# Designs tried in a protein design run: peptides against a protein of PDB entry 2AKA. Part 186

Target 1, 299 residues: chain A of PDB entry 2AKA
Amino acid sequence: MEDLIPLVNRLQDAFSAIGQNADLDLPQIAVVGGQSAGKSSVLENFVGRDFLPRGSGIVTRRPLVLQLVNSTTEYAEFLHCKGKKFTDFEEVRLEIEAETDRVTGTNKGISPVPINLRVYSPHVLNLTLVDLPGMTKVPVGDQPPDIEFQIRDMLMQFVTKENCLILAVSPANSDLANSDALKIAKEVDPQGQRTIGVITKLDLMDEGTDARDVLENKLLPLRRGYIGVVNRSQKDIDGKKDITAALAAERKFFLSHPSYRHLADRMGTPYLQKVLNQQLTNHIRDTLPGLRNKLQSQL

## One batch from the design tools (peptide; made by RFdiffusion4, then SolubleMPNN)

Design b2_p26_3_s2 (from b2_p26_3, 8 letters changed)
Fold by OpenDDE base, seed 2:
Structure b2_p26_3_s2 (fold): chain B 299 residues (1-299), chain A 26 residues (1-26)
Amino acid sequence: as target 1 above (299 residues)
Amino acid sequence: DAELQKAIEEVEELIEQLEEEQKKAA
């Protein structure tokens, strides 16, 4: 079963290259959340590198198919520039920005056409995620006034698929009842069968408040539960704080917090990565019989 | 597409292996 994710990656790449990605209900995890919910930070914490675009407003403007592959070497490859190995993750960031701008133009528009990025690293588990644009109600810059609906429609192309798992990213320092991620997940997965909750910004909650009831799956129950994480602050990112040090601080946070100490072994970025790897592997296994039939019908 | 065909064959092989393992456990 260890080779199922890489196999699905090869299928995904092949179908992407022939323009049929939309027709294959491949087992995948779509990442959804509001702007500034911490999605990009979660993904970078998996890799242990700063490689995603940063800035105000809508940062992710195309779906990013992020294929993490455990390897003895560390490098990245894009499907759109085959044969080029990126070892500098700043160059990876620049390539994402350039490729985004090439398709969307300079008006900060969005496109449903994915960017396919594969990252080989000794620090990752095999995992494929589709990072989707952050949900927003407010257009920024030259964005069209209906950008909210354009983003929503784009997300729906992924999250409505039966074989799509949903990683719903919500900040703890905001009202979870108003979480854009949980709202869209509830719309397409009303029974909470396909949704994994991620709670970010637990370190930014008001004194005397906690997200214990959410993390214990008591407030808004999901079959697959919730995992809390602590990302680097914007100050830490700007100061180029090491991700390894941030992961150690995250663990310390959960272990030292009275409300979370008993959950600490089921919290944090490393545990999230493990859970996602297991969930995706199991999901691939469960969908394989149907996938065979679909693939044969497309040949 | 040769790569696609190979990937499909690999998926089919894995499904077959999984089915065989399930039959042995039953």
Scores: peptide ipSAE 0.090, ipTM 0.702, DockQ to the pose 0.063
Fold by OpenDDE base, seed 5:
Structure b2_p26_3_s2 (fold): chain B 299 residues (1-299), chain A 26 residues (1-26)
Amino acid sequence: as target 1 above (299 residues)
Amino acid sequence: DAELQKAIEEVEELIEQLEEEQKKAA
């Protein structure tokens, strides 16, 4: 099997260095979701480390190109500080915050300039995701009044590209019909060809309710379907519950839940990682013939 | 950019390999 993802990563890094990454129609997966949809927790579960900024409001304020690379060693590298290997993922979090603030200033504004983070780990599949700012309607702190539209415009720079797959993250404990992620996905992908649905917070649904119809792709059909996940609670995060234990609890949740047990083998974070790796690999393969021409036209 | 040029060349090589594989599978 040809390892195409690392090659595309190298191209992405090269274009990022010249400030053109956001305008490139490279095969990629953009992660979209409302504020507090569980997007950061999904990404951290892939790595098995806490490394993303946390807090209230808009936490991700720049696109984060997260390049996961299967390796025998575990460390992270930023494109903006080449040669520095991070083995402490708390330092990774701090660097993301510092680099974000360096460009956006102290006013909690946003910038379309990506941060490129590569994580080497024996616990990951090769996977590249672009984490985008969470959609919000209400400015917080010193954010500009039009922050909602700024975020939307930033997201549109990615999700409108034909080579962009969309990972739409929606919480199950909210009205899925009003999911910001699914709405934006439907706007730019009306036929549901490029969208993968992720349903978080399934464990936080009211008793007697479930997301079975959504997960079975019966309510809001996507060609690429939906995958349910269970993230650590804020209490678990604050209590430093390890991600390994959380993944085991997630598996148990799906297996033991009357509405989801029949879907359990097609649910959970490990399955999501596998699907995304396969989807991205296939997508790269399908787009490669046209990629040469696109790359040459941008030089 | 030397890195970009190298990456383009690698993509071109990979595309060529894929095209050859597709021809064999046809």
Scores: peptide ipSAE 0.103, ipTM 0.712, DockQ to the pose 0.064
Fold by OpenDDE base, seed 1:
Structure b2_p26_3_s2 (fold): chain B 299 residues (1-299), chain A 26 residues (1-26)
Amino acid sequence: as target 1 above (299 residues)
Amino acid sequence: DAELQKAIEEVEELIEQLEEEQKKAA
């Protein structure tokens, strides 16, 4: 069953190469969240490397199809430059930025054309995620005044698809009722069937407050539940804090927190990765028969 | 197209295997 994800990856790559990816309802997980919600940090924690664009405002400006593949070796490959193996993840970051700028131009606009990145690592489970631009209300720099709507339209192209699971990333230190991620998820998945909640920044909540009710799936119930994570702080990222150390600190956080200790085994980025792997695998299995028929009809 | 065709065939094979496994477990 674990081989299903790599096969879907091959299908995704093939369709992307021929420009048909947008027309396919492939089983996938789209990652949605507001700016600074912690999406990039979650993805980097899966890989254990710093490789995503960072900065203020909108850093992800094209969909990033991130294909994680368990392997004995560690390297990355882009679909747009086949045959080039990246072993320096800083170069991966630079390539994402360069490829983004190549298509979007200098105005920091967005493009719906995906970047396909495959990361081989002994530290990952097989998992494919589509990282989408962070939702924003305020244009940054030379961005068009309607950038908010452009981002929303782009997100909708993914999250409206029946076979798309939604990883809704929301910060705990903000009003969850106002979560951009959960709002868009509720719009397209009103029954909460396709949405997985990720709650970040649990360590940044005000003293005396917690997200226990959310994490216990009691406040805003999702069929697939919520998983809390603790990402590196911006200071930790700037200081190049080791992700392994950050994961240990995350585990310690949940174990030591009175409100979360009982949930600790179902929290954290390693658990999230496992859950996503399992859910994606099962989702692929359930959708493959229909996908086969659709694919055959398009050939 | 050739790569896609191969991928489809592999997917079909896996579906078949999964269906067989499911039948055995039932």
Scores: peptide ipSAE 0.095, ipTM 0.709, DockQ to the pose 0.063; fails the geometry check
Fold by OpenDDE base, seed 4:
Structure b2_p26_3_s2 (fold): chain B 299 residues (1-299), chain A 26 residues (1-26)
Amino acid sequence: as target 1 above (299 residues)
Amino acid sequence: DAELQKAIEEVEELIEQLEEEQKKAA
């Protein structure tokens, strides 16, 4: 059977090219989380490369449609510069920054216009994610005082869609009841049918505390459950620690932790990637009949 | 849009294939 994800990618690209992407209820996964929740690290761990902008404040300022495609070759391409293959992922980072600045200017503003990035790699499963700006309450630079609401409005354009799954990224070292990701997910998905919880920073929790009840889906239950991950520390990133080594350390963390060892086979970045691939594939299959009818009506 | 039309046709074909496979599995 043909993989459905690449087909939806072609649809997504076609609609993006004609400027109609905002009105489409395509089966997709939107990634939401507070500022510094660890979203970028999760996405980079899927690719096995450093390629996302980093910094303080709002780093992602435009939606990033990240299309991962399993391939024998490794390269990236942008929809806005077709035919150019990027093999240096630092250049990918620079292109994201340049393309963001081209639209938003120097004031660190945001734009709802997506950047479309496709990454071919032997190290990925087919998976499409929409990385969204991190939720924040504090304007930076020349941002307007209402930047919080601008970000919220942008997120709502995606997460309110019935065919949108929500990857809610929350740090374990913060009060989960106050998670921006889970709050917005609960607002638009009150029954927890479309939300997948990701818990980051499990390695940064206070000694003697754990997120076991959350990860076992006993505290704030989601139909699709929670997956814990351990990202590279800022020190590891600055030191250019290899992502493969970080993934091994993540595995060791779960296996050695008394509260998580029994969950270890259902935790970590590789498992998350597999689950997302499967859930997206199934979600596409379930929604395609309705999507077909909608698309035909727009022709 | 020719690309969109082609993509829609491909989706329709896949849906049909899936429906046939589902019938066989039932």
Scores: peptide ipSAE 0.076, ipTM 0.688, DockQ to the pose 0.063; fails the geometry check

Design b2_p26_3_s3 (from b2_p26_3, 13 letters changed)
Fold by OpenDDE base, seed 1:
Structure b2_p26_3_s3 (fold): chain B 299 residues (1-299), chain A 26 residues (1-26)
Amino acid sequence: as target 1 above (299 residues)
Amino acid sequence: DSALQAAMKEVEDLIKQLEEQRAAAA
């Protein structure tokens, strides 16, 4: 079973390379959420490195196929520049920005053409995620006035696929009923069969409030449930706070919080990574026979 | 699961064919 994710990674690379937007319903996890919901922080916490573009407004402007591969060495590779090994994750960030700008131009537009990034690390489980642009209602800078709809249309290309799992990232310090992530997930997965809820910013909730009912899957039930995480604050990121220290603080948060202590072993970034690895592996296993048949029919 | 292993091998073979076709088109 350990080789299933690498197998699908090779398929993803092959299809991306042929330039056929092969409408292949590949088993994958699409990451969806509003701007500033904490998507990028969750992904960086998996790697243990700062490597994603940061800023105000729409940061992710192309789909990022992030392939995490457990390895004895730590480096990154892009499909668009094969053979170049990146060991400085700041250079990885710069390459994402440069490659995004190369396709979208300087107007901060979006493109549906994925960036394929593979990260080898001893600190990751095998996991592939498709990071999608953050949903927004407000154009920034030179963005077209219809940018909200362009983002929505791009997300729909992924999340409408039957073999697409949805990682819906929602901040706890906002009304969950108004979560952009959960709204889009409910639209394409009304029975909550393909959606995994991630609740961020639990540490930023008002005193006397908690997300216990959400995390216990009682408020808005998903078949695959919810996992709470605590990301680094923007101050911590700007101060280059160590991700390992942040993960320890996250563990301490759940263990010490009266409302979450009983859930602590099923919360946090490391647990989320394990769950996603298992969910993706099982999903690939279940979909592989059908995928094989589809591939054979196209050759 | 022998059926899964067989499916994996078939998919691997299909990937190789796709990679070869790409290399020939370049």
Scores: peptide ipSAE 0.268, ipTM 0.811, DockQ to the pose 0.742
Fold by OpenDDE base, seed 2:
Structure b2_p26_3_s3 (fold): chain B 299 residues (1-299), chain A 26 residues (1-26)
Amino acid sequence: as target 1 above (299 residues)
Amino acid sequence: DSALQAAMKEVEDLIKQLEEQRAAAA
């Protein structure tokens, strides 16, 4: 079972190389959420490195296929520059920005063409995620006035596929009933069979409020449930606070909070990574016979 | 699971064929 995710990664790379990326119903996890929902911070916490573009407005402007691979060494590789090993994750960030700008130009537009990034690390489980542009209603800079609809159309290319799991990222310090992530998930997965809920910013909720009912799967039930996480603050990111120290603070938060203490062993970034690895592995196993048949019919 | 192992092998063989076709077209 340990080789199922690497097998699908090789298949993703092969199809990316022939330009057929958007038409394949591969078993994968798409990450969806509003701008500033904390998606990028969740992904960086899995790697333990700062490597994603930062800024105001739409930061992710192309789909990022992030392939995490457990290894004895730590480095990154891009599919578009094979053979170049990146050991400095700041250079990884700069390459994502440069490759994005090469395709989208200076107007901060979006493109449906994925960037494929593989990260080898001793600190990760095997896991593949597709990071998608954050949903927004407000164009920034020279973005076209219909950018909201362009983003929505791009997301639909992934989340409508039957073999796509949905990681819906919602901030706890906003009205969860109005979460853009949960709304789009409900539209394409009305029975909640393919959706995993992530609740961020639990540490930023108003005093005397909590998300216990959501995390216990009582308010908006999903078959795959909800996992709460605590990301670094913007001040901590700007101050280059170590991610390992932030993960220790996250554990302390759940253990010390009266409303979450009983859930603490089923919360936090390390638990989320484990659950996603297991869910993806099982999903590949279940879909592999159908995928084989489809591939044989196309060759 | 023997059925899963067989499916994995078949998919691996298909990937190799796709990789070879790409190398021949380059």
Scores: peptide ipSAE 0.265, ipTM 0.812, DockQ to the pose 0.689
Fold by OpenDDE base, seed 4:
Structure b2_p26_3_s3 (fold): chain B 299 residues (1-299), chain A 26 residues (1-26)
Amino acid sequence: as target 1 above (299 residues)
Amino acid sequence: DSALQAAMKEVEDLIKQLEEQRAAAA
């Protein structure tokens, strides 16, 4: 079972190399969410490293195919830079920025051409995620006024695929009924069969409010449910707070919160990673018979 | 093209293994 994700990774790499990425309904998880929803922090918490571009506005401007691979060693590799092993995750961040700018230019435009990044680590489960540009209504740099629609169209190329699972990242300190992530998920997955909800910023909710009903899957039901997480604050990130310490604080948060204590074993980033690994593995297994037939028809 | 063919073979081999496992468990 553990070999299913690596197998699909090889398929993803092969298709990326031949430029046929757009036509393949590969079993994958697309990460969607508004700007500042906490997507980058969730992904970095999986790796335990700071490696994603940071800044104001949309930072992810190309799809990032993030392939996490459990390994005895820790390093990263890019498909576009074969043979180079990155052990400094700051260099990984810089390479993402450079490769993004190489294709999109300096205008902060977007491109549908993925960046394929593989991270080997003893601290990860096998997991592949496609990080997509954050949904926004506000153009940055020299972006066209219709950038919102360009981003939406790019997201739709992924999330409309039947074999695409959707990791919908929504902040708890905003009205979840207005969540861009949940809206787009509902549009393409009206029955909530392909969507996994992630609720961030639970620690930033107003006093006397909680997301219990959401996390218990009672408010906006998804078949695959919701998982709450607590990411590092921007202050913690700027202060270089260790991710391991942040994960411990997250655990403490859920255990100590009256509304979440009973859910604590089904919350937090480590549990999310486990669930995503299991969900993706099972999803690959279920889709493989169809994938074989599709692959045979394309050769 | 060669990479795709190699990947397909691996997928096919794995599918076959999974089918055999499912058949044995049934």
Scores: peptide ipSAE 0.172, ipTM 0.716, DockQ to the pose 0.064; fails the geometry check
Fold by OpenDDE base, seed 3:
Parts: C-alpha cells; sequence; structure tokens
Structure b2_p26_3_s3 (fold): chain B 299 residues (1-299), chain A 26 residues (1-26)
C-alpha cells in the first residue's frame, strides 16, 4: 500500500508531460479555499519549510501539484527542470514564481497549466495535493475583471472529477456558513462524500466563540469530517518562527482550549497529514482498477 | 489484494509505455 501514492505520482508526471492534463480522472486531492484562508500555510507546515509564494491577493496563480515523498534526504525537484535538485527552499519559492510568471506574464493572471513539484523529506508522509488558486471576488492590480470566474472555472476542472477528493480550507474567524470552500464543495459534492474540511485560524476567533460544533461534524456534516489546525500568524511568518515550534504551539492550543481539549488527538497538522495520507492511499486503491481499464482503452 | 497487485503492475507497465513514448517524441 505504501507505493500507491508514488505510482499515481508517476502517472501525473507522465500525463503532464504529454499535455493530457484534462482527460484522466486521477485519484487526487484538490485544495480549495478563499484567499487568505491559510492553504499555503497548511502545505508549508506539512513540509516544515517556507517555500510557497507569498504576498497580497492571489498567490497561487497556476495549479501546483505538490508531491510529498518520504525520503532519507531532503530536496525538491520540478518536472519542468528535471535533474536539478533544490536543497534551498527559498530557491524553490523563486522557481515557482519564475515559472508562474513565464506562463502568465507579470500581470498576475492565471493559467490552468500545472506546476509539478516533488518534495523529498524525512519529515513528510507520502501525500499528493493539488494546490489551486484562492477564490476571490475582487481583482487586484492588473488582474482581469473576470478573475473570479476564471478561478472558478479552473477549480471546476479539478473538483468536478469523480476521483477528485476536495480539501476544503475555511477560516474559523469568518462565517463558516458562507465559506467559499464549503460552497464550491457542496456544489460538486452535495452529499459530502469527497470533501474533507480543514478549519484554520481557530486561534483568531472572538473571545467566547468556538468552532466546536463544526469540528464535531454537527453543523455542516461531511462524511470525511473536519480537522482543525492552527497556522503561524503573519507576524510569526515574517519573524521566521520555526515551523517545529509552531506545531508544538498548535498542540498546546488544542490541549489547553476548553472547547477543543477532548478533540485534541484528532486535530492539528500532523493528524491532518496522517488522515490525508490514509484517505488518499485508500482512494487510490479503490479507484485503480477503474483507472487501469480506462488507460487500457486509450492505448 | 491479488487483484490490486495485478492492477498496480498493469498500471506501472502502462506508465512505462507512456514514459517511453515521451522519450521517443523528445
Amino acid sequence: as target 1 above (299 residues)
Amino acid sequence: DSALQAAMKEVEDLIKQLEEQRAAAA
């Protein structure tokens, strides 16, 4: 079972290479959420490195196929520059920005053409995620007026696929009933069969409020449930607070919070990573026979 | 589990074929 995710990674790489990105319903997890929902922070917390583009507005402008691979060594590789090993994760960030700008230009436009990034690390579980542009309603800078619809159309290319799981990232300090991530997930997965809820910013909720009912799967039930996480604050990121220290602070938060203490063993970034690894592995196992048949019919 | 292993092997073989086709077209 440990080799199922790497097998699908090779399929993803092969199809990306031949330009057939749209025709195969590969078992994958698409990450969706509004701008500033904390998607990038969740992904960086899995790796334990700062490596994703940062800034105001739309940070992710192309789909990022992030392939995490457990390894004895730590380095990154891009599909578009095979043979180059990146050991400095700041260079990884710069390469994502450069490769994005090469295709989209400097106008902060979007492109549906994925960037494939593989990260080898002793600190990760095998996990593949497709990070998608954050949903927005307000164009910023030189973005086209219809950027909201362009992003939505791009997301729909992934989340409408039957074998696509949806990681819906929602901030707790906003009205969860109005979550862009949960809305789009409900549109394409009305029975909540493919959606995993992630609740960020639990530490930024108003005093006397909590997300207990959501985390207990009582408010907006999903078959796959909800997992709460606490990301680094923007101040902590700017101050280069160590991710290991942030993960310890996250654990302390759940253990010390009266509303979440009883859920603490089913919360936090490490638990989320384990759940996603298991769910993706099981999902690949269940879908692989059908995928084989489809591939055989196309060859 | 034997059916899964067979499917994994077949998919791996298909990947190799796709990789070879790419290498030949490059």
Scores: peptide ipSAE 0.269, ipTM 0.813, DockQ to the pose 0.788

Design b2_p26_3_s4 (from b2_p26_3, 8 letters changed)
Fold by OpenDDE base, seed 4:
Structure b2_p26_3_s4 (fold): chain B 299 residues (1-299), chain A 26 residues (1-26)
Amino acid sequence: as target 1 above (299 residues)
Amino acid sequence: DEELKKAIEEVEELIKELEEQRKLAE
């Protein structure tokens, strides 16, 4: 039996190439969060490479379909430039920026047209994520005043789909009740059936405070639960601190923290990646018969 | 699960058809 995630990847690529991707309810995980929620760092930690655009304001301005594929070799490929293998992940970052600018122009606008990026690596599990623009309320540069709503409308195109799982990324050092990610998830998934919570910046919480109740699924319960992670600091990212070292520090953080040590085996980026792989696989299994029927009716 | 296996096979066939159509569109 073929792996289910690669099977759906082929579907995604096929539909993207013919321009029908936006209307298809494929089993997928959409990543949502505020601009400073740390979602880019989570994705880079999966790959173990720096490859996503960084900067102030809206960094992700097009949906990024990130297909992680376990392989003996390490390289990246874009659907829009087939045949070119990227082994330098800085070049991957530059290509994302260039391809984004090509479509959106210089006004920092957004586009609903996805970028399809596949990363082959021996260090990843099979996992496909759709990285969406960070939610914001403040226009920057030449962005239109309604940019917030444009972003929300774009997100809604994905997260309203019944077969879309939602990876809601929220920073712990902010009021979780006001998390943009959890709010949008609650709007489209009021029973918390499709939402996986990721709590970032646990290491940046004020002394004497913790997110234990959230991580134990007691405060804002999600059927699929919450996973805490610790990302590299901006200083560490700028200094190109090794992600492997950061993952070790993350493990140490959870093990040494009085509020989280009992949860440590169910926390951290490696565990998150494993859980997402399993949940996506199971979700594809559950939805594939229905997807087959829909596809057959359209052909 | 036999139903799942059948669904996978049928989806694989559909993917092949879509991939062929893509080649024609390029």
Scores: peptide ipSAE 0.189, ipTM 0.785, DockQ to the pose 0.724
Fold by OpenDDE base, seed 5:
Structure b2_p26_3_s4 (fold): chain B 299 residues (1-299), chain A 26 residues (1-26)
Amino acid sequence: as target 1 above (299 residues)
Amino acid sequence: DEELKKAIEEVEELIKELEEQRKLAE
């Protein structure tokens, strides 16, 4: 049986090249979350490299179709510059910023036109994620005053599609009941059928508090459940702490925490990556017969 | 399984056609 995720990757690339990506109901996982929710750190932890733009306010300003492909070699490729292999992931970050600025200008505006980035690595499972701009309520710098609504409209173009799974990223050190990610997911997926919850910043919760009830799927139940992760601190990122060391620390955190030790085997970044790979593969399998019919009608 | 296999093959053919069209447009 042919790998289903690479098949859909080829579809994504083909439609992106002709400018039709926004209108396609492809089986995919859209990543949603508030600014600073930890989305970028989760994605970088999958790759094991620092390669996403960082900063205050809105960082992701175009959808980023991140295609992870298990390979014997490690390099990245952009659809907009085919044939160029990036082995320095700092250059990948710079290219994302440059390509974003090329379309949006320097005013930190947003565009619904995706950037397609493929990362080949021996350290990843096949997985495609669409990273979406972080939800915000307050414009920063010279952003347009309606930036919140522009971002929301962009997100809705993806998350309202029936074949779109939603990776809702929420920080545990904030009120989860007011999570932007969970709110938008509930709006478009009221039965919780398409949403996977990710809880970040579990290590930053106040002493005596925990997210056990959420992680056990008892507070805000999702059919696909919740997975907790622990990302590197900003200090660790700035200090260039190794992601491998961070993953070990994450494992230790869950094993040693009284509220999470019983869940430890179903927590952490490696488990999340595995679950997403399986969920996406199964989702593609289920939707592919219908996708065929849709593709024939759109050609 | 047979239906899925057929769907995969048809999708692969469509992808090839799209890829060819892209190459011609370049």
Scores: peptide ipSAE 0.105, ipTM 0.722, DockQ to the pose 0.732; fails the geometry check
Fold by OpenDDE base, seed 1:
Order: structure tokens, then sequence, then C-alpha cells
Structure b2_p26_3_s4 (fold): chain B 299 residues (1-299), chain A 26 residues (1-26)
């Protein structure tokens, strides 16, 4: 059962190399969220390294298939340059940026062609996520005026698929009922069967407010529930605050907060990673027979 | 689960075939 995620990874790599088959519905988790929702920080916290592009506006401009693999060694490898092992995660970030620019050009456009990145680490569970561009309503710089719709259309290519689970990342310091992530999830998953809610920025909520009702799955119920996380602030990131220290601070936050103390064991990045590993594994198991049949019909 | 085991094996075989095709395309 623990080998199911690596199995799908090989399938993803094979299809990416030959060309995207639009008819293939792979069991996967697509990560969706508005710009600045904390999506990149969640992914980096899984790895314990800073390796994703950062900046204002649209940072992710191509889907990033992030394949986390538990290993005794720590390194990254891209499918587009197989055999090159990256041990410096700054170089990983630079490669993502370079590969993105190579395809999209200088106009900060988007492309639906994925980047496949595999990260081996002793600090991760086996987990594959498809990081999608952040939803935006305001074009910046030389972005096309319809960039919002282009991003939306790209996201829809993933999240409309029946075998796609949706990791909806929403910041707590904004109106959660109007979050871009939850809206798109509700549109394609009206019964909340495929959506996992992640609530970020719980530490940035106004005094006297909390997201307890959301985290307890009482306000906007999802079958798969919600998990709260606390990411590093931009100041912490710029100051190169250690992710391990940030994870400890996250744990302390939940344990010490009156509204979240009782939920603390079901909150935080480590718990999220565990849940996603389990959810993805089970999802692959459930979908594998159908996937087999589909693949056999195509070969 | 024997059915799952068989499905895994079949998918693994299909992946190998796809990987071989990839190598031929390179």
Amino acid sequence: as target 1 above (299 residues)
Amino acid sequence: DEELKKAIEEVEELIKELEEQRKLAE
C-alpha cells in the first residue's frame, strides 16, 4: 500500500514525457488557492526547505507536480533534466523559475504544461501534490488582461476530474465564505466529497475572532474536513527563520490558543502531511482498478 | 486484497511499457 504513491509518480512521469493525455484522470491532489493564501509556504513546510518561487502577484505560472519521496538522502530531481541531483534548494528554486520562463516567455504568462519535481528527503512522507497557479483578479505588469480567466481555465482542467482531490488553501484573516479556493471547490465539488480544506494565517486573525467553527467543520462542512496551519511570516522567510523552528511555533500556537487547544492534535503541518499521505494512498487504491481499465483501453 | 494486487501488477506493467516507449522517443 505504501508503494501506491510511487507507482502513480511513475505513471505521471511517463505521461509527462510522452505528452499530456487530456483523457487521463489520474488520482492526484490539486492545490488551489488565491494569491498570498499561503499555498507555497504549506508546500515548503512539508519539505523543510525554501525552494519555491516567491514574489508579488502570480508566482506559480505552470502546474508543479511535486513528488515527495521519503528517503535516507536529501536531494531534488526534475523530470526535464533527469539525472541531475540538486542538493541546494536555492538552485531548485532557480530551476523552477528558469524552466517557467523558458516556456512562458517574459510576459509572465501561464502554461498548462507541468513541471515535474521530485524531492527525496528523510523528513517527508510519500506525497504528490499538483501546485496550481494562484487565483487572481488583477493583472499585474505585462500580464494579459484575461489572466484571471486563463488561470481559472487551467485550474478547471485539473479540479473537474473525478479522481482529482482538491486541497483548498484559504487564509483565515479574510472572509472564508468568499475564499477563492472554497468557491472553486464548491463549483466542481458541490457535495464536498473531494475537497480538503487548509486554513492558513490563523495567527493573523483579528483579536477576538477565531476560525473554530470552520476547523470543527461546522460552518462550511467538507466530508474530508479542515486542517489549520500556521506558516512563517514573510518577515520570517526573509529572515531565513528555520522551518523546524516554525513547526515548533505552530505546535505551540495551537496548544496555547483557547479556541484551538482541543483541536491541536488534528492541526498543523505534520498532521496535514500525514492526512494527505493517507488520503492520497487510499484514493489511489480506490481508483486503481478503474485506472487500469482505462490504461488498458488506450494501449 | 488479491484484486488490488493484480491491478497494481498490471499498472506496473503498463508503466514499464510507457517508460520503454519514452526511451524510444528520446
Scores: peptide ipSAE 0.114, ipTM 0.734, DockQ to the pose 0.737
Fold by OpenDDE base, seed 2:
Structure b2_p26_3_s4 (fold): chain B 299 residues (1-299), chain A 26 residues (1-26)
Amino acid sequence: as target 1 above (299 residues)
Amino acid sequence: DEELKKAIEEVEELIKELEEQRKLAE
């Protein structure tokens, strides 16, 4: 018996190759959040490499299906260029940018057509995430005035699916009651059955303020709860601070913080990765009996 | 779990069929 996550990865690849990916309700985790909420940083922290596009405004402009696979070797592969192994993750970043621009053109528009990226690494658990464009209200460059609604419509194609789990990423240094991620999650998952909360930027909160009540699942309860993380600062990213060192600093932050010490073993990026692996595995198991009939209808 | 094993085998067979259809369409 094969691992369940790799099995679903093969399904994703097969359907993407024949152009039928959009019509599938495969078990998956969609990542949602406002611009600069820290989504890309969370994904890079899982891999331990800088490989996602950076910049101001809308960075992710196509869905990125990120398939993490535990392996003895470290390299990346794209579905659109099979057979090419990327060992330099800067080249991975450049390929994402080039492939995005090829489809969207020069106007910084968006496209619903996914980029499928598989990363093999000894430092990851098996995990598949769909990174979605950040929610925004402000067009940049030559983007159309209705870009906010275009992004929203794209997100809805994923998060409305019954088998889609939602990783809602919210910054702690903003009002969580107004979180774009939690708002969209509440709209499509009003009972909080499919939503996992991630709270970023805990280190940037005002002195004397904390997110303890949220992290303890007391303020805005989700069935699957909340996990706090501390990402690298923009200065650290620009300075190419090592992600391993940042993960150590994250651990130290939770252990030393008066409000979070008692939660420290259930916080941080490594714990988040473990939880997501387990939740996705269990979710696939629950949905597998129904997949046969769904797949047969697509043949 | 025998039921789960059977479901996985059926899904794997369907994947194979999809891959074959893809090759024919290329």
Scores: peptide ipSAE 0.022, ipTM 0.589, DockQ to the pose 0.555

